# Ledger of designs, part 157: peptides against a protein of PDB entry 5VZU

Target 1, 271 residues: chain A of PDB entry 5VZU
Amino acid sequence: GRTLEDIFHEHMQELILMKFIYTSQYDNCLTYRRIYLPPSRPDDLIKPGLFKGTYGSHGLEIVMLSFHGRRARGTKITGDPNIPAGQQTVEIDLRHRIQLPDLENQRNFNELSRIVLEVRERVRQEQQEGGHEAGEGRGRQGPRESQPSPAQPRAEAPSKGPDGTPGEDGGEPGDAVAAAEQPAQCGQGQPFVLPVGVSSRNEDYPRTCRMCFYGTGLIAGHGFTSPERTPGVFILFDEDRFGFVWLELKSFSLYSRVQATFRNADAPSPQ

## One batch from the design tools (peptide; made by RFdiffusion4, then SolubleMPNN)

Design b2_p23_3_s1 (from b2_p23_3, 16 letters changed)
Fold by OpenDDE base, seed 4:
Structure b2_p23_3_s1 (fold): chain B 271 residues (1-271), chain A 23 residues (1-23)
Amino acid sequence: as target 1 above (271 residues)
Amino acid sequence: NKELLKKIEEKLSKLDIYGYESV
């Protein structure tokens, strides 16, 4: 009978073989596609651009981070045996901030899991409600046969007069307690640590995060088989670094900005 | 047992991107 060890051994052999096939295919025919950097917008959480991620087995990957209103997207620039180039490796919902607990409770994976799964359920509910509103709105456009309603004559309704009684009602100025919008503490980083049992390639990750958001990551088998979206946490560390916690995988990926300047990488202006 | 092994195998093949370093 297959043991776990047999499965791991076979799988490691397949990974090595796939890596060898991929590297060998690059030697035979390279198709180059131009990549355009998304333009920076003032409302972007950080400057969009290229980030390098380190994935344990595949090594260095390049991801394009882009902003789309209240969503962020990581798009694979490099493919791997599981997920080809051009796929959305991460999709971030900037509407759904994750609040990390204190450092002690951040070490508890079950607490992070609870927080993320609660947000996941809210996102599902919002998608169902928005799907119903979009569904009901489409059903009522039956073709209104515009029967030409006949021009009924404009009856001149009379100009009744100006009775100006000035009612003095001294409405007390209700103290509008301006709910002090607690200024979004936009500036102070929170202490950050990975939960126990979350794997990171290196323990060299930022120990302070700026903010976190709910997101989903794409996972697939070899050859992009059975692709699915798994829940996770996008962690913004700074202008040049973000992470993603893959909740179901108990894994953490760190992404760092590619500091290289690219000439002529801007998207062509829409003509 | 066979179904569990298949489910583990399917999970492992999806974990490739994230590295076996956690096993």
Scores: peptide ipSAE 0.028, ipTM 0.598, DockQ to the pose 0.133; fails the geometry check
Fold by OpenDDE base, seed 5:
Structure b2_p23_3_s1 (fold): chain B 271 residues (1-271), chain A 23 residues (1-23)
Amino acid sequence: as target 1 above (271 residues)
Amino acid sequence: NKELLKKIEEKLSKLDIYGYESV
C-alpha cells in the first residue's frame, strides 16, 4: 500500500515537475507586466515594498507588502504551482495585535494556537455583527402595494394649539469618548522564538520582534485548487523583515526587504 | 484506507508551501 512517505515523495516529485514546467515556460513566452511600488503613507507600519520570502518547497518568492488602512497585504509577485502571481498570500489585520507570551511559553505551540484561535473567533464575531447591521437596513422595502388614492378628506381648520414652552431638555451629548486607538507604539523589542514543532527553512530568523498581528495566509492545491485562508501570525521584526507563522501548517516564512532601488517604480501621480 | 490517503494527499498539496519541512 502507499506509505505516507511514498505519497509525500510522489507529491514532491509532482511539485518539482510543475516548477520545472513553469520555469521552462519562461524561456518560450515572457509576458512583462509593470508593477508599481505602493506609495508610502505616514501611518504605514513599515515602508511598503518588495520582500523576498521563503516558502519551503517553493523556495524564494517575491511578495509586495502594502497597507490598506488597518489591513496589510502581501501580494505574490512570483507565482508558484499552488498560488499564482497576483494572489494575496497573506492578509494582516492590524487591529488585532497578538501579544506573545514570555520566551518560555513561546516554545509552547498550544499556547500560540490558543492565542491565535481566540483572536480568530473575535474577528469572526466582529464580521458577523457588522454583517447584521448592514442586513437589517435593507429588509423593509416591502413592495409598496399601490393602494388606490383614497379621496382627499377636507382640510379642517388649524386650531391654535397653545404655546407649549420649549423645555430645554439639554440632553448632554454623551461624549462617546472614541477610545483613541493608541497609535501602535513601536513596542520595545520582545525576545522571539518559534514554537516547538513549527518548521522554519532557516534557523537564521530574528530573535527579537517588535509587534505581532493576527493574519490569514492563502493555501491551495496545485493549480490553485480549493483555495482557503488559514490563520496565522504576522511578526514584525524590523523595518526590513517580517515573518508569518502558518498556524495550521506549523510553519514559518521569513520575508526580507528587497534592497534593490528601482528607477521609475513609483506609480505615476494621478493627474 | 483510501479516504485517509486522499485526505493526506489533499493536505500535502496545501502544504507545498513548506514541502518536506512540514511533515
Scores: peptide ipSAE 0.028, ipTM 0.608, DockQ to the pose 0.119; fails the geometry check
Fold by OpenDDE base, seed 2:
Structure b2_p23_3_s1 (fold): chain B 271 residues (1-271), chain A 23 residues (1-23)
Amino acid sequence: as target 1 above (271 residues)
Amino acid sequence: NKELLKKIEEKLSKLDIYGYESV
């Protein structure tokens, strides 16, 4: 039978072949596409733009980060053997903040997995409920031909009974201890560490994060085969750095802003 | 056996996004 070693060898050969095919295309024809930077909006979590990812075997990957109301999107600018350029590599739900535990419990992968899967289930429930409201609203515009069915009359009246006394039960106003919403300290970063067993090619990741959100990442086989969305955590470190924890793959990707200033790269204002 | 191999191959090809060091 094929050994695990045979499978790794075949996979390595396929990856090399795919990389060769992609690189050899440059000798034949190049298609140039103009990229526009997304316009910045006041409500954007950080300035949108180009970020470089350190994905291990593929070299330097470029993604465009953009904001779409309560969602953020990472779009591949560079393709790889698995996911072509123009695909949405990450989708972030800015409605579903992930609260990381203390630094000790952040080392526990099962704790992070629990938190993420609970949020994933809420997102699925919200999608099902929103699907039902959209379905029920279309059905009921059947023409109510209100046939005028007649006024039947019936009457009767009765009667009596009496006095029950006003019990003065002085229910003490239970102090509703307003659970003081601990002011989200918007300014102080939380200590951050990767869980044990999450792979990172770069140990030099930020050890403090500002915010985390639920998201999904795109994964695929070579040639964009069997593409699927896998759950993860978007980690905002600062204005110029974010990470993505790929939960099922136990991997971490770090993205850093491309500091190059592009003249005339702004999208033309919609006239 | 063939289905397990195919599932391993598919999993490995999806892990390429993170490079060989994550396997």
Scores: peptide ipSAE 0.029, ipTM 0.628, DockQ to the pose 0.131
Fold by OpenDDE base, seed 1:
Structure b2_p23_3_s1 (fold): chain B 271 residues (1-271), chain A 23 residues (1-23)
Amino acid sequence: as target 1 above (271 residues)
Amino acid sequence: NKELLKKIEEKLSKLDIYGYESV
């Protein structure tokens, strides 16, 4: 019967073969597409742009990070055997901040899993409630029977008089206690460590993070088979580095900004 | 357990983000 070791060896042989096929394709036919860097906006969490991630057997991958209001997106610039170029490898919900526990409890994968799954359930509830409000608003377009009401005539405007006295009703101003939204302190960097049993290709990841957010990562089999979104954590380290914890995969990807300056890579201004 | 093996196989086929160095 197939063992876990047999499955692993078969999968590794397939990955080697895929890597060989992809490397050999460079000699046969290259199609070039111009990619534009997204414009930076003042409200962007960091400068958008190209980031490099390193994925085991696939090697170096390039992802474009972009911001879309309260959402961030990582779009694959390089494809792999599972996920083609142009797919959204990560989607981040900037409304749903993840609060990491203290450094001692960060080593506990079950604690991180609990926190992420609670946020996932909130996101799911918000989507269901917003779906119901959108559904009820469409139901009341009953068929307006266009009965042609006949043209009844212009009866005259009588001029009645002026006298409405101003009642002085002195309604007391109710003290609206403005709940002072405490300004989100640009948080002191929190000590960061990966949970036990989360794999990282490189242990050289930043040991301090700025912010974490709920997100989803795209996973698929070879040839983009059975694509699905899995829950994860987007970790902002600094202006040039972010991570993604793939919760179900028990896995961490580090992304670093491509420091190369590209001439004429800016998106043309919308005319 | 055949169901566990199938679930592991399905996970491995999606775990290409790690390659050889995740073991």
Scores: peptide ipSAE 0.028, ipTM 0.607, DockQ to the pose 0.113

Design b2_p23_3_s2 (from b2_p23_3, 14 letters changed)
Fold by OpenDDE base, seed 1:
Structure b2_p23_3_s2 (fold): chain B 271 residues (1-271), chain A 23 residues (1-23)
Amino acid sequence: as target 1 above (271 residues)
Amino acid sequence: DLELLEEIEKRLSTLDIYGPESV
C-alpha cells in the first residue's frame, strides 16, 4: 500500500507542478484588476489592509482584511491550487468573542475545541431563530386584494356627549434598572500559547494576545473542489498581527501587516 | 479506515499550509 510518506511526496509534487503551471500562466495574456484598500472606520477592530501569511508549499500569500459591521473578512489576493484569488479565506464573527482559558489549559486542544464548538452551536441556533423571524415577517404580505368596498351612504352619526373623565390610576412603572453590561474592557493582553498538537510553521508567534473571536476558514480540494467552511479561532495579537487556528486541521496561520506604502491605493470616495 | 483517512486528509491539509517540515 502507499505509505504516508508516498502520499506526502505525491502531494508535494502536485503542489509544485500546480505552482509551476500557475506561474507559467503569467507569460500569457493576464487580466489585471485594480485592488483598492478598504477605508478605515472608527469602529474597526484594527486598521484594515493587506496582510501576509506564510504557507510552506504555496510560499507567501496576501490576504486583504476588511470590516463589515460586526464581521471581519480575510479575502485572498493571491490564489493557491485549492482556493482561487478573490475567495474569503476567513470570516470572523465579532459578536462571538472566545475567552481563552489560563495558559495551562490553553495547552489542551480538547478544551479549545470544546469552547469553539459551543460557540459554533450558539451561532447556528441564532441563525435558525433569525431565519424564523424573517420567514414569518414575509408570510403576511399576501396581496391584499383591495376589493372596492361599495360607497355606502354617510349616515349622520349622532353627537355622543363628552364627559367620561378617565381616572388617574398612576401605576408607578417600577424602574427595572437594566444592569448596563459594562462595556467589555479593552482586555489587557493575556498570555497566549498554541495547544499541543496544533501545527505552526514556526514557533515564532506572539506569546500575548489582545482578544479572540469565533470564525470560519475556507478549505477546498485542488481546483476549488468541495469548498467548505471549517470552525476556527481568530486571534488578535496587535495592530499589525493576527492569527487563525484551523480547529479541524489542527493548524495555526500567522498573518502580518504588509508595511509597504502603496500610492493611490485608497478607494475612491463614494461620490 | 475512515478515521485514518480523515487523519491523513488533515495532515495533508497541514502540509499544504506549512510544507513537509510540519509533518
Scores: peptide ipSAE 0.023, ipTM 0.580, DockQ to the pose 0.081; fails the geometry check
Fold by OpenDDE base, seed 4:
Structure b2_p23_3_s2 (fold): chain B 271 residues (1-271), chain A 23 residues (1-23)
Amino acid sequence: as target 1 above (271 residues)
Amino acid sequence: DLELLEEIEKRLSTLDIYGPESV
C-alpha cells in the first residue's frame, strides 16, 4: 500500500512540477501590473507595505499588508499553484481583538480554538444584524405617490392654559462611576507561544506579541479550486513582523517586512 | 480508516500552503 511518506513525496513532486509549469508559462505571457504601496495613515496599526513569508512548497511569498478602516488585508503579490496573485490571502477584523490566555493555556490548541470560534460566531451575528438594518431601510421607500392634499387653512385659536407648579424633586443622580476601561496598554508585549500541534516551519518566531485579532485566511486546491475562508488569528509581533495562525490547518505563517526601499512605489495622488 | 483519511487530507492541505513539513 502507499505509505503516508509515499503520498507526501508524490504530492511534493506534483507541487514542484506545477510551480515549474507556472513559472515557465509566465515566461511566455508576462502581463506586468504596477504595484503601488498603500499610503500610510496615522491610524494604521503598523506601516502598510510588503511582507515576506516563507512556505515550503511555495518558497518565497510576498504579501502586501494594507489597512481599510477597521480591517486589514494581506494581498498576495506572488501567486502559487493554489492561490493566484492579487487574492486576499488574509482578511483581519481589527474590531475583534483576540485575547490570548497565559502561556500555560496558550499551549492548549483547544483553548485557542474555542476563543477563535466564539469570535467567529460574534462576527457572523453582527453581519446578520447589519444585513437586516440595511434590508429594512430599503423596504420603506415605497413610492410616496405625492397626492397633493389640499392646503386647508385652519387658523384656530390661542388657548392660554395655566401655571403648573415646578415640583422640586431633587433625586440625587447616583454617581455611576463608569469604570474607565483602562486603555488596553497597547505598548506592553505579552508572552507568546504556539499551541501544541500547530506546525511552524521555523521555530524562530517572536516569543512576545503586541496584539492579536480575529481573521480569515484563504485556502484553495490547485488551480484555485474550491476557494474557502478559514478562521485564524492575526498576531502582531512588532512594526516589521506579524503572524497568522491557520486554525483548521493547525499551522503558523510568519511574515517579515521587506526592508528594500522602492523608488516611485507610492500610489499616484488622486487627481 | 476515516481517521487516517482525515489526517491525510489535513496534512495535504497543510502541504499545499506550507510544503512538506520537514520530517
Scores: peptide ipSAE 0.019, ipTM 0.553, DockQ to the pose 0.083
Fold by OpenDDE base, seed 2:
Structure b2_p23_3_s2 (fold): chain B 271 residues (1-271), chain A 23 residues (1-23)
Amino acid sequence: as target 1 above (271 residues)
Amino acid sequence: DLELLEEIEKRLSTLDIYGPESV
């Protein structure tokens, strides 16, 4: 039978062939498009811009991070054999923060999986409820002609009964001390470790994170076949670094800001 | 074996992202 090694070798040969095909098709015609950096907004989680990822088989990947209200988006600037340039490699829901457990429980992949899948289900429920409100609002404009429904009669007012005694029981108001949600100290990052069995090409990832959010990543076969959104975790480490945990792939991608200064890269002000 | 096929597909997807050194 085929060994697992034979399957990996054949897949790597296919990936190399796809890389050759997508690079060689441009030999005679290059189209250049100007990329503008997104404007920074006061409410942006970090400064938007270009980030570099390292995908082992793909090499250097460039992603544009941008903010769109309560959503963040990673857009591929460099394409690969699976996902072409201009696709949204990650979409982050900034409404759905992921609370990581303590450092001991962060090693448990099943715990992270549980937390992410619970948030995914909430996002799905909110989308269904918002879809129903938009559907019901269009149906009610039928002019209900007010047919005068007839005066049905005055049924009577029955009687009396008296007595029940005034039992005084002075139950003390138990002070429900509202556990003041300690404002998550906005400044100190929490200890961070990848779960056991999550692959990272580089073990030199930040061991402290600021915030985590629910997100989805785009995956596809070679030639952008069967594109789908897979659940994951966006991890903000600092102003210049973020990660994405691909939950189903059990993989972690690290992205670092491109430190190059671009002249005239600002988007033209909307006239 | 369906479980073996699913494991192979997951590993191949990891190879697409990280290459053979991540498996």
Scores: peptide ipSAE 0.019, ipTM 0.566, DockQ to the pose 0.082
Fold by OpenDDE base, seed 5:
Structure b2_p23_3_s2 (fold): chain B 271 residues (1-271), chain A 23 residues (1-23)
Amino acid sequence: as target 1 above (271 residues)
Amino acid sequence: DLELLEEIEKRLSTLDIYGPESV
């Protein structure tokens, strides 16, 4: 009998009230920490910065988007009752592009789920393989008991002899031209629609996406209890908008750039 | 009010786990 809007409205009121109770009863000591905007790099997928978004039932949140090589991170600037400020609400693997199907198949949640879970499994395999190489190297340093073998005198090894035949072994340096992965050409945007059964607080999301990537979202119970990372899809719409599909939660969060100019928000240059 | 907080937490936890469709 209640509309989704009514349920979201009531839940929003409850979240606000809970946040008010937590801040008023348990966290009376508000500390202000200066936030610095991450420096932009040429290889960044979009300009890093502050984005405002809706996190499922939690309402309007501010996240900092930053780039870390082939990873992007959304860090909470505003905390909620589940996930405190400073937590990484989303972590995006820019190595694992997701290609969305056509619009007809995009409406199928099970198809999106299949695609995401196949990427999740690849990411898991790569993490296991990289973990094995790091593990084998540490095993062999058994404690060699450094018995102090006495300094036997350096016998003068004799100086023989000169035969410097210059073997011209012209080992052609095989220029393994590591094919510089051409910066993923800003392909023409593809039509985008949320799968049926994915909840969005705003139906006014961009109907064209530029690219998608595999990512994980952080979820937790109240008070940051049982925090876990769930699979999802980062959707880049444009320079100022991205989304995240929370696969297990069947929810979509839309993030839009905060257009406010902050004076002196740049990180101090590392001296 | 602790009782109100606990009730809110229970209701919110249900919404967060199951989404708004489960309420």
Scores: peptide ipSAE 0.020, ipTM 0.538, DockQ to the pose 0.315

Design b2_p23_3_s3 (from b2_p23_3, 16 letters changed)
Fold by OpenDDE base, seed 4:
Structure b2_p23_3_s3 (fold): chain B 271 residues (1-271), chain A 23 residues (1-23)
Amino acid sequence: as target 1 above (271 residues)
Amino acid sequence: NEELLKEIEEKLSKLNIYGYESI
């Protein structure tokens, strides 16, 4: 019967072959597309831009991080054998913050899995509810044939007089205890560790994170076959580093800002 | 055993981030 070793051997052969095919194809037909950096907005979680991820088998990948209101997006700038360039490798829901437990409980993969799957279910419910509101709102705009209702004459409504006596009712000012919106705690870094059994390329990842969010990552077979979204956790470490935990894959990707300044990389102003 | 092997194979075939080197 096929052993785990046989599966790994076949997978390695396929990865090497695909990498060879891709690299060899690039030699013959290089289409250059200009990449524009998204403009930074004040409300952006961090400065948008290019980040480098180091993946085990595929090596160095470049991802563009961009912000779209309450969503963030990682777009592949470099393709790999599984996912072509221009695909959205990660989609982050900035409405759904993940709260990591203490360090002891962060080592428990099942606890992280529980937290993420609970948020996944909430996101799914919100999408269903929002889909119903959008569906019901479109159904009622049948073309009301505006039959021209005949101009009924303006009856002069009589000027009823002024005698509203001022009732003095001294309504006590109910102390609206303004629930002090706890100032969005300027994210004091939380100690961070990967769960046991989550694979990382190395142990050299930040041991403190600012905040985490629910997200989905794109996975696919070789040649972009059977692409699907898998649940994960976006981890903001600092202004220049973020991670993604791929929950179902039990893997962690670290992304670091490309420190190179690109001249003329800004999107042309919409004329 | 066979079901676990299939699950691993499916995960590996979709694993664009980590190949054999991380497993």
Scores: peptide ipSAE 0.087, ipTM 0.687, DockQ to the pose 0.101; fails the geometry check
Fold by OpenDDE base, seed 1:
Structure b2_p23_3_s3 (fold): chain B 271 residues (1-271), chain A 23 residues (1-23)
Amino acid sequence: as target 1 above (271 residues)
Amino acid sequence: NEELLKEIEEKLSKLNIYGYESI
């Protein structure tokens, strides 16, 4: 039977080969496409734009962060052997905030896993319920046979008189207890630490986070084989840094804003 | 053991994040 060591050796050989193929592609014909930065909106969680992540054998990768109402998207600008350029590497649901436990319990991977999987089940239920309402509404368009209703003659409706008796219906004002939406405290940054057993390429990650959200990451085999969405946590650190915890992979990716200014990179105004 | 080895193999084959640093 294959040992764990055999699997690691085979995987290492494949990664060496894929790194060689990927680096050798720079000697081939390159096609360049112009990329536009997404416009910023007032409701964007942070300024959209280019972020850099650094991944083991793949090196430096560039991701475009953009906002789409209650969703955020990370789109690969650079491809790798697994995920080609233009794919959505991360999708974030800004409706589903993750509440991290205290700093002591953040070290427990099983606690983070529980919290994320509970949110995943809620997202799944909401998708099923929304699918049923859309399904029931389509069923009742039975073919209305347009029977041509015959033109009945205009009977002159008589002028009924003006008796405007004002009924004083003293409807008691039901006390609508306005559920005070507690203002989303622009919360003091929460202390942040990775769970034990979550791998990070760089131990120099921010030790304080602003907000966390449920999201999914795209994973695939080499050549974009068997692509799937895996559950994770988007972690907003600041205006220029976010992370993603890949739950099933037990890994953490740190993304930092590309500070380079690009001339003429703004999206053309929609004419 | 065989199921765990398959799960590890599947995770490694789909690992587009750390490559060698995740091994």
Scores: peptide ipSAE 0.100, ipTM 0.700, DockQ to the pose 0.100; fails the geometry check
Fold by OpenDDE base, seed 5:
Structure b2_p23_3_s3 (fold): chain B 271 residues (1-271), chain A 23 residues (1-23)
Amino acid sequence: as target 1 above (271 residues)
Amino acid sequence: NEELLKEIEEKLSKLNIYGYESI
């Protein structure tokens, strides 16, 4: 019967072959699409831009990191056999900070899994609650049955009801102190280690992180078959490095800023 | 065994991230 090793070996050969086919197709027909760097905003967690990701099977990939309010997004600039260019490889919810445990408990994959799955459930609940508020508002346009025009009843004269003094019910508007979402203070860096059983292409990852957030990564079969979002952890190390832990895949991808300066890479100002 | 192998194969086919390192 096929061994696990045979399945891994065959799958790896298929990935290499697919990658070779994709790369060899570039020799025949290159379509160039201009990509603009996202504009930097003051509230961006780090400067947006191009990052070089390390993925095990595909090796080197380029992603564009961009910020969209309380969300961050990694867009594939390079495609692979599973996920084409332009797809959102990672989506980060900057509302849902993950607090990593101490360094000893960070080695426990089950503890990280628990923390991430609890946040995933909160995100799911918030999406359901926000869906209900949008749903109830649409329901009551029942078909106005065109009831026949009932006869104009006669305008009885407005009797002058007496001057009821307006009671100044000075209902103090309860200051709903909108809990000012404290700007995500760059927390003091904490020691960071991957859980046991999370693979990494290189053991050379930052051993201190600034903060972590809940996110989802895109996974698919070859040819973008059965695409799904899997839960994970976005790890901000510094201004130029972030990671993503793919929880279900027990995987870590390190992303490092592309240090190349591009002339005229900024989006033209909307005139 | 066959179901586990199939589940692993399905997981591997979605491993756009790990192909080389999960060996």
Scores: peptide ipSAE 0.069, ipTM 0.684, DockQ to the pose 0.129; fails the geometry check
Fold by OpenDDE base, seed 2:
Structure b2_p23_3_s3 (fold): chain B 271 residues (1-271), chain A 23 residues (1-23)
Amino acid sequence: as target 1 above (271 residues)
Amino acid sequence: NEELLKEIEEKLSKLNIYGYESI
């Protein structure tokens, strides 16, 4: 039967073959597509643009980060043997902030997993509720032909009775201690560490983060086979760096802004 | 054994982030 070693060997051979196929295509025909930088908006979490992935066995990956209201998107500019260029490698829900625990509990992968899966379940519930409201709203426009069915009349039924006792019970106003939402100190980064068992290609990642959000990453087999969305955490470190924790893969990807000024790379304003 | 090997194969094929280096 196939051994684990056979599977590893076959996977490596296939990966090398796929890399060879993609690289050998450059000798035959190059198609150039103009890439425009997304327009920056005041409400964008950070400036949109090109980010360099420092992860993966595939070498240098370029991702375009863009903002779409309460969502952020990472789109692959460079393809790899698994995921072609133009695919959304990460999709971030900016409605669902992840609060990281203290530094000690951040080392616990099961704690991070719990937090992420709880948020994933909330996102699923919100999608189900929003699906029901959209479904019920279409059904009711059946033409209610108002047939005028008649005015049946009468009955009078009666009268009683009086008494008024004014019980004074002075219920003390229970001080609803408004749990002071500690103002999210927007300015001070919290200490950050990867959980034990999360792989990073480089240990040189930022040890403080500004905020985290729930998101999903795209994974696929070679040749973009069986593509699926896996849960993860988007970690904003600063204006020029973000990370993504791939929860099921137990991996961490670091993205750094491409510090190149592109002249005339702005999208033409939609006329 | 065969089912576990198939699960490992499927997992390996989907490891597009780190590939073999993360295993």
Scores: peptide ipSAE 0.104, ipTM 0.705, DockQ to the pose 0.102; fails the geometry check

